# Designs tried in a protein design run: peptides against a protein of PDB entry 5A53. Part 48

Target 1, 230 residues: chain A of PDB entry 5A53
Amino acid sequence: LVENVKQALFIPGQSCNKNLHDIMVDLSALKKPDMKRFNRKNDIHPFEDMSPLEFFSEKNDCSLMVLMTSSKKRKNNMTFIRTFGYKIYDMIELMVADNFKLLSDFKKLTFTVGLKPMFTFQGAAFDTHPVYKQIKSLFLDFFRGESTDLQDVAGLQHVISMTIQGDFQDGEPLPNVLFRVYKLKSYKSDQGGKRLPRIELVEIGPRLDFKIGRIHTPSPDMVTEAHKKP

## One batch from the design tools (peptide; aimed at target 1 D141)

Design b2_p20_8 (made by RFdiffusion4)
Pose (drawn by RFdiffusion4):
Structure b2_p20_8 (pose): chain A 225 residues (1-189, 195-230), chain P 20 residues (1-20)
Amino acid sequence: LVENVKQALFIPGQSCNKNLHDIMVDLSALKKPDMKRFNRKNDIHPFEDMSPLEFFSEKNDCSLMVLMTSSKKRKNNMTFIRTFGYKIYDMIELMVADNFKLLSDFKKLTFTVGLKPMFTFQGAAFDTHPVYKQIKSLFLDFFRGESTDLQDVAGLQHVISMTIQGDFQDGEPLPNVLFRVYKLKSYKSRLPRIELVEIGPRLDFKIGRIHTPSPDMVTEAHKKP
Amino acid sequence: PSLPDMYIYNSVDDHTLMYS
């Protein structure tokens, strides 16, 4: 009854550069094998016209899309896009800070591609705040991959950690979201003792513009059997 | 580093705790 794994399409915008492309490549590796990359630049402005994104979603059968854009106003801009029936469901701009680390900045470890990741979300706002609830929903939907009734403990290899940069009060600017990836190591103490090793990429997301779905589309996208 | 609990998800709302 459940749908196939959502496919991701990574799209370099007109203003995409090499540094932003490196971020795309390393992040896209976490999506393998359910991922496609475009090589050319495309003149796409999601908050001016959504038509091209809906077109690419249909023709490439990708319900998850990431547009790469950079200007001084919005540097290292990653616009995460989800579609329902090839129409736009929601959008959020996540801009990468300059303190980012790539896979090359971390010791390369053995890594089995295509395993279900584990998630940890740190921050009460992930459950109560509309903006951060969308981000939690986005990254769960984006990277969880295959749904299954069966889980091999040996397959529990890495964790995706997302942390809000400190608590905050209403009216203040929204804190960044800290995207971290760790590989698990376990030792004997039955329950193992768990340690973590960072494997990257390391990304600090600055929150930009947001598009939310209408109530009618939420009803259809979240309809229960 | 340390983290809060770690989960695997089959949907946005369907999940299983793996480590505490």

Design b2_p20_8_s1 (made by RFdiffusion4, then SolubleMPNN; from b2_p20_8, 10 letters changed)
Fold by OpenDDE base, seed 3:
Structure b2_p20_8_s1 (fold): chain B 230 residues (1-230), chain A 20 residues (1-20)
Amino acid sequence: as target 1 above (230 residues)
Amino acid sequence: VSLGPIYVFNSVTDYTLVYE
């Protein structure tokens, strides 16, 4: 069974500002063509009432949602939501630090829409710590794209890199996650008769440092149902 | 940029670790 590509819905909250809008546009560009955006602000508070998000999930047939909000306590907040059967599966707040860079801040490179990203994760906690495991799962799921049997190696265009900013001990605040996007650039170097392909990584943006906020974890029953392959 | 292991999408296994 080829699972249908998960569609993402980007929702500006009532407190969405220009910076969040620009970030939304750039991040959603990486999810094209499997993306929808609302043009109007919506007054949604997912940690108080999840029902509006479940409604939008069903009405738009989107199992991925990103809510854009900003407050003094939660500046530049991107709430990532996943649904299963149009019910909330999990949520996580990722606040974008002020040092963000947009696609326009980088040299324009030719980009093919619809190619699947490669991923890299730096930090052991991505495999051991429940919060970072959720982040890893979320981003892999968010950008999975179409299930094609053909590994078109020629379609490997870009890498999404996620790095935990430094080491931490139990009881310490969770370090930020550094989100970076690189394009692979291949150079043919003829040195000494052996064509060693030189691959360079060129940052293309956006550049986002995520501060971790509130989290909603799925019930054990929903985990079991979501892992049942039909 | 020091990159960790690279995950590549596989239709059968979702994302597979390809490079360490």
Scores: peptide ipSAE 0.249, ipTM 0.810, DockQ to the pose 0.480
OpenDDE base, seeds 1, 2, 4, 5: peptide ipSAE 0.064, 0.242, 0.240, 0.150; ipTM 0.690, 0.803, 0.802, 0.751

Design b2_p20_8_s2 (made by RFdiffusion4, then SolubleMPNN; from b2_p20_8, 10 letters changed)
Fold by OpenDDE base, seed 1:
Structure b2_p20_8_s2 (fold): chain B 230 residues (1-230), chain A 20 residues (1-20)
Amino acid sequence: as target 1 above (230 residues)
Amino acid sequence: VTLGDIYTFNSVDEYTLVYK
C-alpha cells in the first residue's frame, strides 16, 4: 500500500498574534518538509463556514490544516482540520495555555528534518473517549509521514508525548492534553562489560498544553469512506 | 512522565485515514 504523505497547511487567522505565530512556526517545523504556511492573515471562521477551508485544501493539495486564531474566549486557538477528498472530515479546537515553551526556550540540539516521530499516549481515554480518540487519530495522522516497509530504528530521532492531564468523570470538563517533544540521545554504556545502548529523552520543545474546544465529527458515511483501503 | 507504548508508522493502522 503506497500512502502519500499528507501535507499540512498552517493558516494565520485574522486574530493571529505574535505568540500564535511563534507557536505556528515551531510546531510546523516538526512537520517539515511536508508543510506550507501562509504569510498573510485570512479571515476564516470554520465553525460558521467551512467552505474556505475546503477551497484551501484543494488549491494547496493539503489534507491537513491548522488555523491560528485568538480571542478572549478562545485564546491561542489552533483549529486542526482534516479533509477527505478536499471535504471537511473533522475539526478540533486546541487552545494553547499561557505556559507554553518555544524551541528557543530549550537547549539548541541538532535536529534532522524529515524524520518520523515516535508517539506515546498517556491516559486510557485516548482509546475509549471519542474526543481523545479523535485527538490521538489526528496527531498520528498529522505526523505519520512516509510509509516504510521496515523500521529503521537507527533513524528515529524524537518522541512526541501526549498526556491527558488528570482523571475526569462524565459531565466534567475535559482535561488538557499535554504535548511534549523529546529527542533521543544515545549513550554507550559500559555497564558490566556489556555495551548496552542507553537511550535518554531530552525535551526539545515546543511544550504545549492544549485545552480542548469545539469539535466537528465526520458523518458515518464519511468515516466509512475514509477508512476504505484502496 | 511515564511513557507508555511507543507508536511507530511502519503500517497503516486504524487511526490512519486512507485517501483515495
Scores: peptide ipSAE 0.054, ipTM 0.630, DockQ to the pose 0.274
OpenDDE base, seeds 2, 3, 4, 5: peptide ipSAE 0.035, 0.052, 0.006, 0.040; ipTM 0.623, 0.687, 0.363, 0.698

Design b2_p20_8_s3 (made by RFdiffusion4, then SolubleMPNN; from b2_p20_8, 12 letters changed)
Fold by OpenDDE base, seed 4:
Structure b2_p20_8_s3 (fold): chain B 230 residues (1-230), chain A 20 residues (1-20)
Amino acid sequence: as target 1 above (230 residues)
Amino acid sequence: MTLGDIYTFDSVTKSTLVYK
């Protein structure tokens, strides 16, 4: 069964600012063609009432949503939401630090829309700590793309790198997650008569440092249902 | 939720893994 590609809906909240709008545009470009963006602000508070998001999920047939809000307490906040059966599965707040870079801050490179990214995860906690496991799962799910039995390796063009910024102990604040995007650039190298391709990673943006905020986790029953093969 | 085939690089093993 080829599962349909998950669609993402980007939603400007009432407090969405220019910076968040620009970040939204750039991040959503990586999800093309499987994304929608609202052009109007919506007054949504997902940790108070999730019903509006469930409504949007169903009406737009989007199982992925990103709400863009900003306040003094939660500046540049991207709330990532996943739904299952148009009901909220999980949510996580990821606040973008002020040192972000947009696509326009990097050299423009040709990018083929719809190709699956490669991922790198740096930090053991991505496999052991519940919060970072959720982040890993979220981003893998977000950028999964089409399910294909045969991967065209020749079509791999970019890498999404996610790094936990430093070590931490129990009870300490969770370190930021560094989000970086690189493109593979191939060079012809004449080394010793054999043309071995030289491959370099070139950062293409956006560059985002995520501070972790509030989290909503699914019930055990919902986890079980969501992992059942259709 | 099913995860599609995604290639990931394991930073410890320096190997490319496929998540299904």
Scores: peptide ipSAE 0.021, ipTM 0.504, DockQ to the pose 0.136
OpenDDE base, seeds 1, 2, 3, 5: peptide ipSAE 0.018, 0.036, 0.013, 0.009; ipTM 0.507, 0.511, 0.441, 0.397; seed 2 fails the geometry check

Design b2_p20_8_s4 (made by RFdiffusion4, then SolubleMPNN; from b2_p20_8, 11 letters changed)
Fold by OpenDDE base, seed 3:
Structure b2_p20_8_s4 (fold): chain B 230 residues (1-230), chain A 20 residues (1-20)
Amino acid sequence: as target 1 above (230 residues)
Amino acid sequence: VELGDIYTFNSVTESTLVYK
């Protein structure tokens, strides 16, 4: 089964500011070439009315959307939306903490566009807690890229690491998710005449700590349909 | 920080949506 690459649409909301714009640019760079960005602000309130997002999904043929908004209650908010058949599947608000770092804050490294990332998830809740399961699913879908049967090791460039910041009990506020991006660097190590490959991970950005906000979960019927293999 | 499971996109995961 050859799956088509999901396209992402980045949408500045009416309250989008410079910081959010910069974050949007940097995060979307990781999704190139399968990414579109709107240049104008759009007054969208997805938790009040989802219809504009469904319209944009269909019009732009994007099953992934990210809405950039900011308010006093929800500062630096990235609302991640997935659609199925151009209808809203799920949504999650991920608010970027003020300690974020942009790509420009890191050492510039050569980056090849279109390579698939590797993922690491740290925290048992990514497999057990419904919200973190949704986050895991979302980011895997978001950055999956083209489905290929063979992965060229030479095509492995970067690792996206997602970590739940600390432990929590039922009923407690959900810990932040730490989003980190690393590039693989391969060095020729000449140790004792044996060429042992040395691989290092170097952070390349962006660095984002996500505070979890509101979520929208799909109906059981939609879940079933979305997981049906054609 | 202990690394969790490493995911690559060569395998089908239950976490991903089927793209139709």
Scores: peptide ipSAE 0.039, ipTM 0.649, DockQ to the pose 0.219
OpenDDE base, seeds 1, 2, 4, 5: peptide ipSAE 0.018, 0.032, 0.028, 0.019; ipTM 0.450, 0.529, 0.554, 0.455; seed 1 fails the geometry check

## One batch from the design tools (peptide; aimed at target 1 R82)

Design b2_p21_3 (made by RFdiffusion4)
Pose (drawn by RFdiffusion4):
Structure b2_p21_3 (pose): chain A 225 residues (1-189, 195-230), chain P 21 residues (1-21)
Amino acid sequence: LVENVKQALFIPGQSCNKNLHDIMVDLSALKKPDMKRFNRKNDIHPFEDMSPLEFFSEKNDCSLMVLMTSSKKRKNNMTFIRTFGYKIYDMIELMVADNFKLLSDFKKLTFTVGLKPMFTFQGAAFDTHPVYKQIKSLFLDFFRGESTDLQDVAGLQHVISMTIQGDFQDGEPLPNVLFRVYKLKSYKSRLPRIELVEIGPRLDFKIGRIHTPSPDMVTEAHKKP
Amino acid sequence: MSFTFEELVKGLEEANNADLP
């Protein structure tokens, strides 16, 4: 009954550069094998015209898309896009801060591609705040991959951790979201003692513009059998 | 930063069964 794994399409925008491309490559690796990359630059402006994104979603059968854009106003801009029936469901701009680390900045460890990641979300706002609820929903939907009734404990390899940069009060600017990836190590104490090793990429997301779905589309996308 | 095995498994189960568009 459940759908196939959602496919991701990474799309360099007209203003995409090498540094932003490196971020795309390393992040796209976490999506393997359910990922495609475009090599050319495309003149796409999602908050002016959504038509091209819907076109690429249909012709490439990708319900998840990431546009890469950079200007001084919006530097290292990653626009995360989800579609339903090849129409836009929601969009959010996540801009990467300059303190980012790539896979090259971390010791390369053995890594089995294609395993179900584990998630941890730190921050009460992930459950109550509309903006952060969308981010939690986005990154769960984006990286969880295959849904299954069976889980091999040996397959529990890495965790995707997302932390809000401190608590905040209403009216203040929205804190950044801290994206971290760790590999698990377990030791005997039955329950194991767990330790973590960072493998990257390390990304601090600054929140930009947001597009939300209409109630009609929510009804269809979240319809129950 | 640290977690227990049970916390991580619970987080995995919640993510696997999350209702998403």

Design b2_p21_3_s1 (made by RFdiffusion4, then SolubleMPNN; from b2_p21_3 with F3Y V9L K10Q G11S)
Fold by OpenDDE base, seed 1:
Structure b2_p21_3_s1 (fold): chain B 230 residues (1-230), chain A 21 residues (1-21)
Amino acid sequence: as target 1 above (230 residues)
Amino acid sequence: MSYTFEELLQSLEEANNADLP
C-alpha cells in the first residue's frame, strides 16, 4: 500500500505578519510538492473553534495544516494541526523565536524538490515525554513523503535536525526545539586509494527555534482509529 | 556538529523507524 503522501495546508491567520509569512514560505518549500498555501488571511482560532480547520482539511484534502498567527503573548506562532478523517487529531503551538534565519540567509544550495528529508532527533525526551513525542510524531508525519525505501541513501539530500535545547526537570518550562535543515554533501575523499564517500552536512535553512505553546492531544479513540492499519 | 556518516545513518534509521501513528 503506497501510503498517500499527506498534503499540508499553510494558512495565514488574521494576525500573520511579514516575518511569519516569510517563515511560512520557507518552511512550506520543504514540503513541496505536497503543500498548499492560502494567500488570504483567515480569522481562525483553533483552540476556541476547530470547525474552520476541519472544513479546510476536507475542502483541500489536507491532513496537515499550519496556522500562522502572531500576538504579544504568542509571537510568531505556528499552530501545527493534524486531522484524521478530516477531524482534528492533534494540535500544537510552536512559536518561532526572533533569532530565526530564512533560506535567504544561507548559501543558496540547489536541492531537488520532492526528495524526502531524513530526520534526526536529539534529546531523550523525544522518546519519553508526551509533548516531545507529539512533536517528533508531527514532524515525521509532516515531512514523510512517499515511503521510498530507505535504501536510496543516494537520494538523501536533506536532513532535518530537531534538538531539545538543554535538559529539564519536572515542573520546569519545556525547552525550545531547535529546528535545523542540512543538505548532505558527498565528497570523494582520496584517502589511501579507498574512495570512501565523505559526507558533510551544510546548513541550508530555515533555522527555527520553536517555543512550545498550547497543545491539543488526540482522544484515546482517535489514537486507536489512527493506528488501525487498513 | 560533524556527524560521521554512520552516526548520521543510525540516527536517521532510528528516527525514520519510529512508530508513527
Scores: peptide ipSAE 0.039, ipTM 0.730, DockQ to the pose 0.547
OpenDDE base, seeds 2, 3, 4, 5: peptide ipSAE 0.031, 0.027, 0.019, 0.021; ipTM 0.701, 0.611, 0.551, 0.568; seed 3 fails the geometry check

Design b2_p21_3_s2 (made by RFdiffusion4, then SolubleMPNN; from b2_p21_3 with K10A G11S E13Q N16Q P21A)
Fold by OpenDDE base, seed 4:
Structure b2_p21_3_s2 (fold): chain B 230 residues (1-230), chain A 21 residues (1-21)
Amino acid sequence: as target 1 above (230 residues)
Amino acid sequence: MSFTFEELVASLQEAQNADLA
């Protein structure tokens, strides 16, 4: 079953600023060609009323959405939304820290559009903690495209790395998630007459540190329904 | 590109560790 590649819709909120717009452009470039962007600001408050997002999901046939908003309390906020049957499945607020870097801050390296990135997740909590499991699931779902089991390592051009910034205990604030994008460079090193393949990672951007905000989790019934439909 | 999965993982770990430092 070729899982239909999920389409993403990027939505500027009413409070979207230039920085968020630039972040949106750069992050959405990684989702090409399966991405749409609105040019107009939309006054959407997803944790108050989800109905506008469900409407946009259906109208644009997008099961992935990202709402760009900024306030004093939630600066550089990217709300990631997934829908199932054009109904909200889950939502998570990820606020971009001020130390972000755009693609323009890196040496412009071309990557082939449409190649599936390899994901790496650093931190045990990605497999154990509910919030980080949701983040892992979200980003895999967002960028994975077709689940080809055989990631032909030979065709791998770029890696997306997600790292939990430090250890935490129960009841402590959740550490940020560090989002990094690398291009793979293969070098032939001649060491002692044996050509050893050497791989180097070159950061290509964007560079984003995500602070975790509010979360909406699906109902048990919706989880069951989403797992039944391939 | 001819690289092993192990080499890739090692390079990623190095990059990730450098980013945490």
Scores: peptide ipSAE 0.306, ipTM 0.857, DockQ to the pose 0.065
OpenDDE base, seeds 1, 2, 3, 5: peptide ipSAE 0.222, 0.238, 0.256, 0.263; ipTM 0.819, 0.821, 0.834, 0.833

Design b2_p21_3_s3 (made by RFdiffusion4, then SolubleMPNN; from b2_p21_3, 7 letters changed)
Fold by OpenDDE base, seed 4:
Formats: sequence, C-alpha cells, structure tokens
Structure b2_p21_3_s3 (fold): chain B 230 residues (1-230), chain A 21 residues (1-21)
Amino acid sequence: as target 1 above (230 residues)
Amino acid sequence: ISFSYEELVESLKEALNADLP
C-alpha cells in the first residue's frame, strides 16, 4: 500500500524568535518536499484553543503541524500536532535545549530530497512508556514518507536517531530525547568472511535535545478511527 | 554490489552500538 505522504505545516507563533526560525528551517528541510511554512507569525495557543490548528490543517491539507513558540516557561518550544480528518489527534510540546546545532554547523553533504530515513530508537521506554510511545509514533509518522513495501536499499541515505537521555523511574521528570541525523556511508568490506558492509555514520544535523512539555492524547474513539484507515 | 536492507540494518546496528559519532 502506498500511503499518501503526510504533509507538514510549520507555523511561527507570535513569540517565534530567530533561533526557533533557524531550527524550523533546518528541521523542515528533512521533510521536503512534503512541507509548507508560514512566513507570518500567528497568535495560536493550542492548549487553550485548538480550533485555529484544525482550520489550518483543513485549509492547507496538512495532517502534521509544528507550532514554533518561545517563553520563559517554554523556551524554544516546538508543539507537534497531528490531525485525523482535520481534527486534533494528538499534541506534544518539545522544547529545544540551548545546545542545539544547525545544519550550518556541520559539513555540507549532498542530500537527495525525498529519500526515506532509517530510524533508530535508543531506550526501552519508547516501547513501554506512553509519552515516549507517542514521541516514537509522531516522529515515524512525521518523517517516514511513503510506505513502499519495496525495501529500496538504494534509497537509504540518512538515519534519524532518537535517544532517551538516561534512565528514569516512575514519578521522576521525563528525560530529554536526543534527536540526531546522520548520513550513512556504506563500504565494501573485504574482510575475509564478513558479508556485511562497513557502515560509517556522519552527523549532518540538525542536533536537537528535546525537553518534553505538555501533551494532548487522543480520545479512545479517535484512536479506534485512526487505526481503521489502511 | 548492492547490499540488502537487512545487511545494512545489521551493519548499522553494529555501528550504532559502538560509538555514535
């Protein structure tokens, strides 16, 4: 089944600053060509009123949205929104730590637009903890592109790595998620007997450490409806 | 020589387990 590639809309909020704009540009470059950006700031408060986002989802035919806001309480905040039938499915605030790196901080490498990334998730909580399950689902949904049944090995260019920063117990603050992007280089291994290619990973950026903020989870009914779509 | 997806994934897992650069 060729699933239609989900389109993403990047929205500068009223409090969007230069750093967030630069982060938005670099992160959205990974979503090309399936990405739109607003050039104007929009006064949107998604945890107070979701209606403007539903309107933008429908008008732009985008099931993925990212709202860029910044405040003292929520600095460098990227609110990731998914819609189903142009209604809010889920939302999560991911605040970018100050140690971020832009694409300009890395060696410029040739990048083919539209190739499907490989994903790696480091941390058991991505499979067990509800919040990290949502993050995993979100990023897979955001960047997976077309689900081709063809294992097009020739299309493997880059790896998106997501790591939970350390262990945590119930009731503790949720560790940050480390977002990294690597270009994959494969070499023939002439080493006797190993049929496996030698792989080299080169970080290409952006480098983002996400602090988890507020979350909106879908209703059980919406989960059931969303899973019925092939 | 084209590597299979599985071979690339396996090699990548090995590379990731060593040291993420």
Scores: peptide ipSAE 0.217, ipTM 0.784, DockQ to the pose 0.091
OpenDDE base, seeds 1, 2, 3, 5: peptide ipSAE 0.198, 0.104, 0.195, 0.214; ipTM 0.771, 0.719, 0.763, 0.777

Design b2_p21_3_s4 (made by RFdiffusion4, then SolubleMPNN; from b2_p21_3 with F3Y F5W V9L K10Q G11S)
Fold by OpenDDE base, seed 3:
Structure b2_p21_3_s4 (fold): chain B 230 residues (1-230), chain A 21 residues (1-21)
Amino acid sequence: as target 1 above (230 residues)
Amino acid sequence: MSYTWEELLQSLEEANNADLP
């Protein structure tokens, strides 16, 4: 089954500022062509009422949404939302730290739109801790694109890297997630033996450090329905 | 951060096999 590529909708909230708009533009550029953006601000409070997001999911045929808001408590907040059957599946607040870099802060490299990214996840908690498992699932779901056969390895040009910022123990505040995007540079090694091609990673942006905020998790019943293979 | 080609290919396999909603 070639699963249809999930479409993303980027929504400026009422408190969306210039920085969040710029971040939205740059992050959404990685999701082209499978992305829509609203030009108008919308007064949406997803942790108070999810109904407007379900309406937008259905109306725009988007199972992925990102709400851009900012407050004193939740500065540069990107709420990532997934829907299943146009109902809210999960939500997570990821607040962008002030040290962010835009695509304009990096050397412009030629980039082919629509190529499948590679992913790297640094930190054991991405496989064990429920919050980081949700983040891993979300970003895979958001950027995986089409299920292509591994034979199209020749088209792989970029890596999305996610790193947990340091170790933590149970009951400690959850470390930030460092989001980085790299372009692959392959060099033909002329050395005569086992020619492992030397791969260099060049950062292309955006650079985002995410502070974890509020989370909504699906009911066990919704998990069961969403993971049913047809 | 330096990754091997094998590590990157493994990450693609993991991403392709990920149980997503």
Scores: peptide ipSAE 0.400, ipTM 0.913, DockQ to the pose 0.718
OpenDDE base, seeds 1, 2, 4, 5: peptide ipSAE 0.366, 0.312, 0.333, 0.343; ipTM 0.904, 0.894, 0.899, 0.901

Design b2_p21_4 (made by RFdiffusion4)
Pose (drawn by RFdiffusion4):
Structure b2_p21_4 (pose): chain A 225 residues (1-189, 195-230), chain P 21 residues (1-21)
Amino acid sequence: LVENVKQALFIPGQSCNKNLHDIMVDLSALKKPDMKRFNRKNDIHPFEDMSPLEFFSEKNDCSLMVLMTSSKKRKNNMTFIRTFGYKIYDMIELMVADNFKLLSDFKKLTFTVGLKPMFTFQGAAFDTHPVYKQIKSLFLDFFRGESTDLQDVAGLQHVISMTIQGDFQDGEPLPNVLFRVYKLKSYKSRLPRIELVEIGPRLDFKIGRIHTPSPDMVTEAHKKP
Amino acid sequence: SYTFEELLKALNEADAADLPK
């Protein structure tokens, strides 16, 4: 009854550069094998016209899309896009801070591609705040991959960690979201003692513009059997 | 830091998450 794994399409925008491209490559690796990359630049402006994104969603059968854009006003801009029936469901701009680290900045460890990641979300706002609820929903939907009734403990390899940069009060600017990836190591103490090693990429997301779905589309996208 | 039980619980919660189709 459940759908196939959502496919991701990574799209360099007109203003995409090499540094932003490196961020795409390393992040796209976490999506393997359910990922496609475009090589050319495309003149796409999602908050002016959504038509091209819906076109690419249909023709490439990708319900998850990431547009790469950079200007001084919005540097290292990653616009995460989800579609329903090839129409736009929601969008959010996540801009990468300059303190980012790539896979090259971390010791390369053995890594089995295609395993179900584990998630941890730190921050009460992930459950109550509309903006951060969308981000939690986005990254769960984006990287969880295959749904299954069966889990091999040996397959529990890495965790995707997302942390809000401190608590905050209403009216203040929204804190960044800290994206971290760790590999698990376990030791005997039955329950193991767990330690973590960072494998990257390391990304601090600055929150930009947001598009939310209409109530009608939410009804259809979240309809229960 | 995390316990193994905490990670399993987080895995179950992620599996049960209500997400758009």

Design b2_p21_4_s1 (made by RFdiffusion4, then SolubleMPNN; from b2_p21_4, 9 letters changed)
Fold by OpenDDE base, seed 4:
Structure b2_p21_4_s1 (fold): chain B 230 residues (1-230), chain A 21 residues (1-21)
Amino acid sequence: as target 1 above (230 residues)
Amino acid sequence: SFTWEELLENLQKAENAELPK
């Protein structure tokens, strides 16, 4: 069963500013063609009332949503939401640090729209810590696209890299997650062994450092239902 | 620096990831 690619809806919140709008445009470009954007601001507070997001999920047939808000306490906040059966599955606030770079800050390299990204996750906590496991799951779910047999690697053009910024111990603030996007350049190696191409990664943007905010996690029952194999 | 092999392995891991439906 080829699972349908999950569709994303980008929602400007009432407090969405120009910087967040630009970030939204650039990040959403990576999700084309499986992306919708609202052109109007919506007054949504997902940690107070989730019902508007469930409504938007169902109305737009989008199981992925990103709410763009900014306040003094939560500057440049991207709330990532997933739904299952149009009900909230999980949410996470990821606040973009001020050192962000837009696509316009990099050399314009064209990439084919709709190509599947490769992923890299740097940091053991992506596999062990509940919050970082959720982040990994979220970004895989957001950008994995169509399930493909690895036989057709010819179409692989870009890498999404996520790195935990440093080590941390229990009780310490969670380090930021560094989001980077690279274009893959492959060179034929003439050396007679396993003809693994030499690769180079060129950063193409956007460059985002995410500070982790509030989190909503699904109930155990919802997890079970969401992972049931037909 | 990532190798081609590492990227392919990561791609395979991503394909095999259990995600909510």
Scores: peptide ipSAE 0.555, ipTM 0.942, DockQ to the pose 0.879
OpenDDE base, seeds 1, 2, 3, 5: peptide ipSAE 0.533, 0.533, 0.521, 0.428; ipTM 0.938, 0.939, 0.937, 0.915

Design b2_p21_4_s2 (made by RFdiffusion4, then SolubleMPNN; from b2_p21_4 with K9E A10N N12K D15E A16N)
Fold by OpenDDE base, seed 2:
Structure b2_p21_4_s2 (fold): chain B 230 residues (1-230), chain A 21 residues (1-21)
Amino acid sequence: as target 1 above (230 residues)
Amino acid sequence: SYTFEELLENLKEAENADLPK
């Protein structure tokens, strides 16, 4: 069964501002063609009532959603939501730090829409800590795109990089996650035969430092259902 | 710095990731 590519819906909340709008545009550009954006603000509070998001998931046939809100307590907040069967599976608040860079802040390079990204995750906690495991799962799910046999390696053009900003111990605040996007440059080695080309990574944006906020996790039963092989 | 081989391995891992349906 070829699983359909998960579609993303970007939703401006009532408190969405210009910066969040710009971030939304740039981040959603990486999800083209598999994304929709609302032009109108919607008064949604997902940690108080999830029902509006479930409604939007079903009506738009989107299992990925991003809600853009901002307040004094949760400035530049991107709430990432996943649904299973149009019911909320998980949610996480990722607040963008003020040092963000937009695509316009980088040198424009030729970018083909719809190509699969490569990924890098820096930090052991992405594999061991439940919150960072959720973040890794979310971003893989969000950007993996169409399942392919990876036969066209030559078509790979960009890398999504996520880094945990420093070490932390139990009881300490969770470090930010540094989101970076790079274009891959490959150089053919003049040496004949088996050597893989040398690569260079050039940052293309957006550049986002995510502060972790509130989290909703699925019930064990929902996890079991969502991971069942047909 | 990442090698192309490392990036391809990461991509393979991503394709095989146990994600919710």
Scores: peptide ipSAE 0.579, ipTM 0.949, DockQ to the pose 0.881
OpenDDE base, seeds 1, 3, 4, 5: peptide ipSAE 0.567, 0.560, 0.574, 0.568; ipTM 0.947, 0.946, 0.948, 0.947

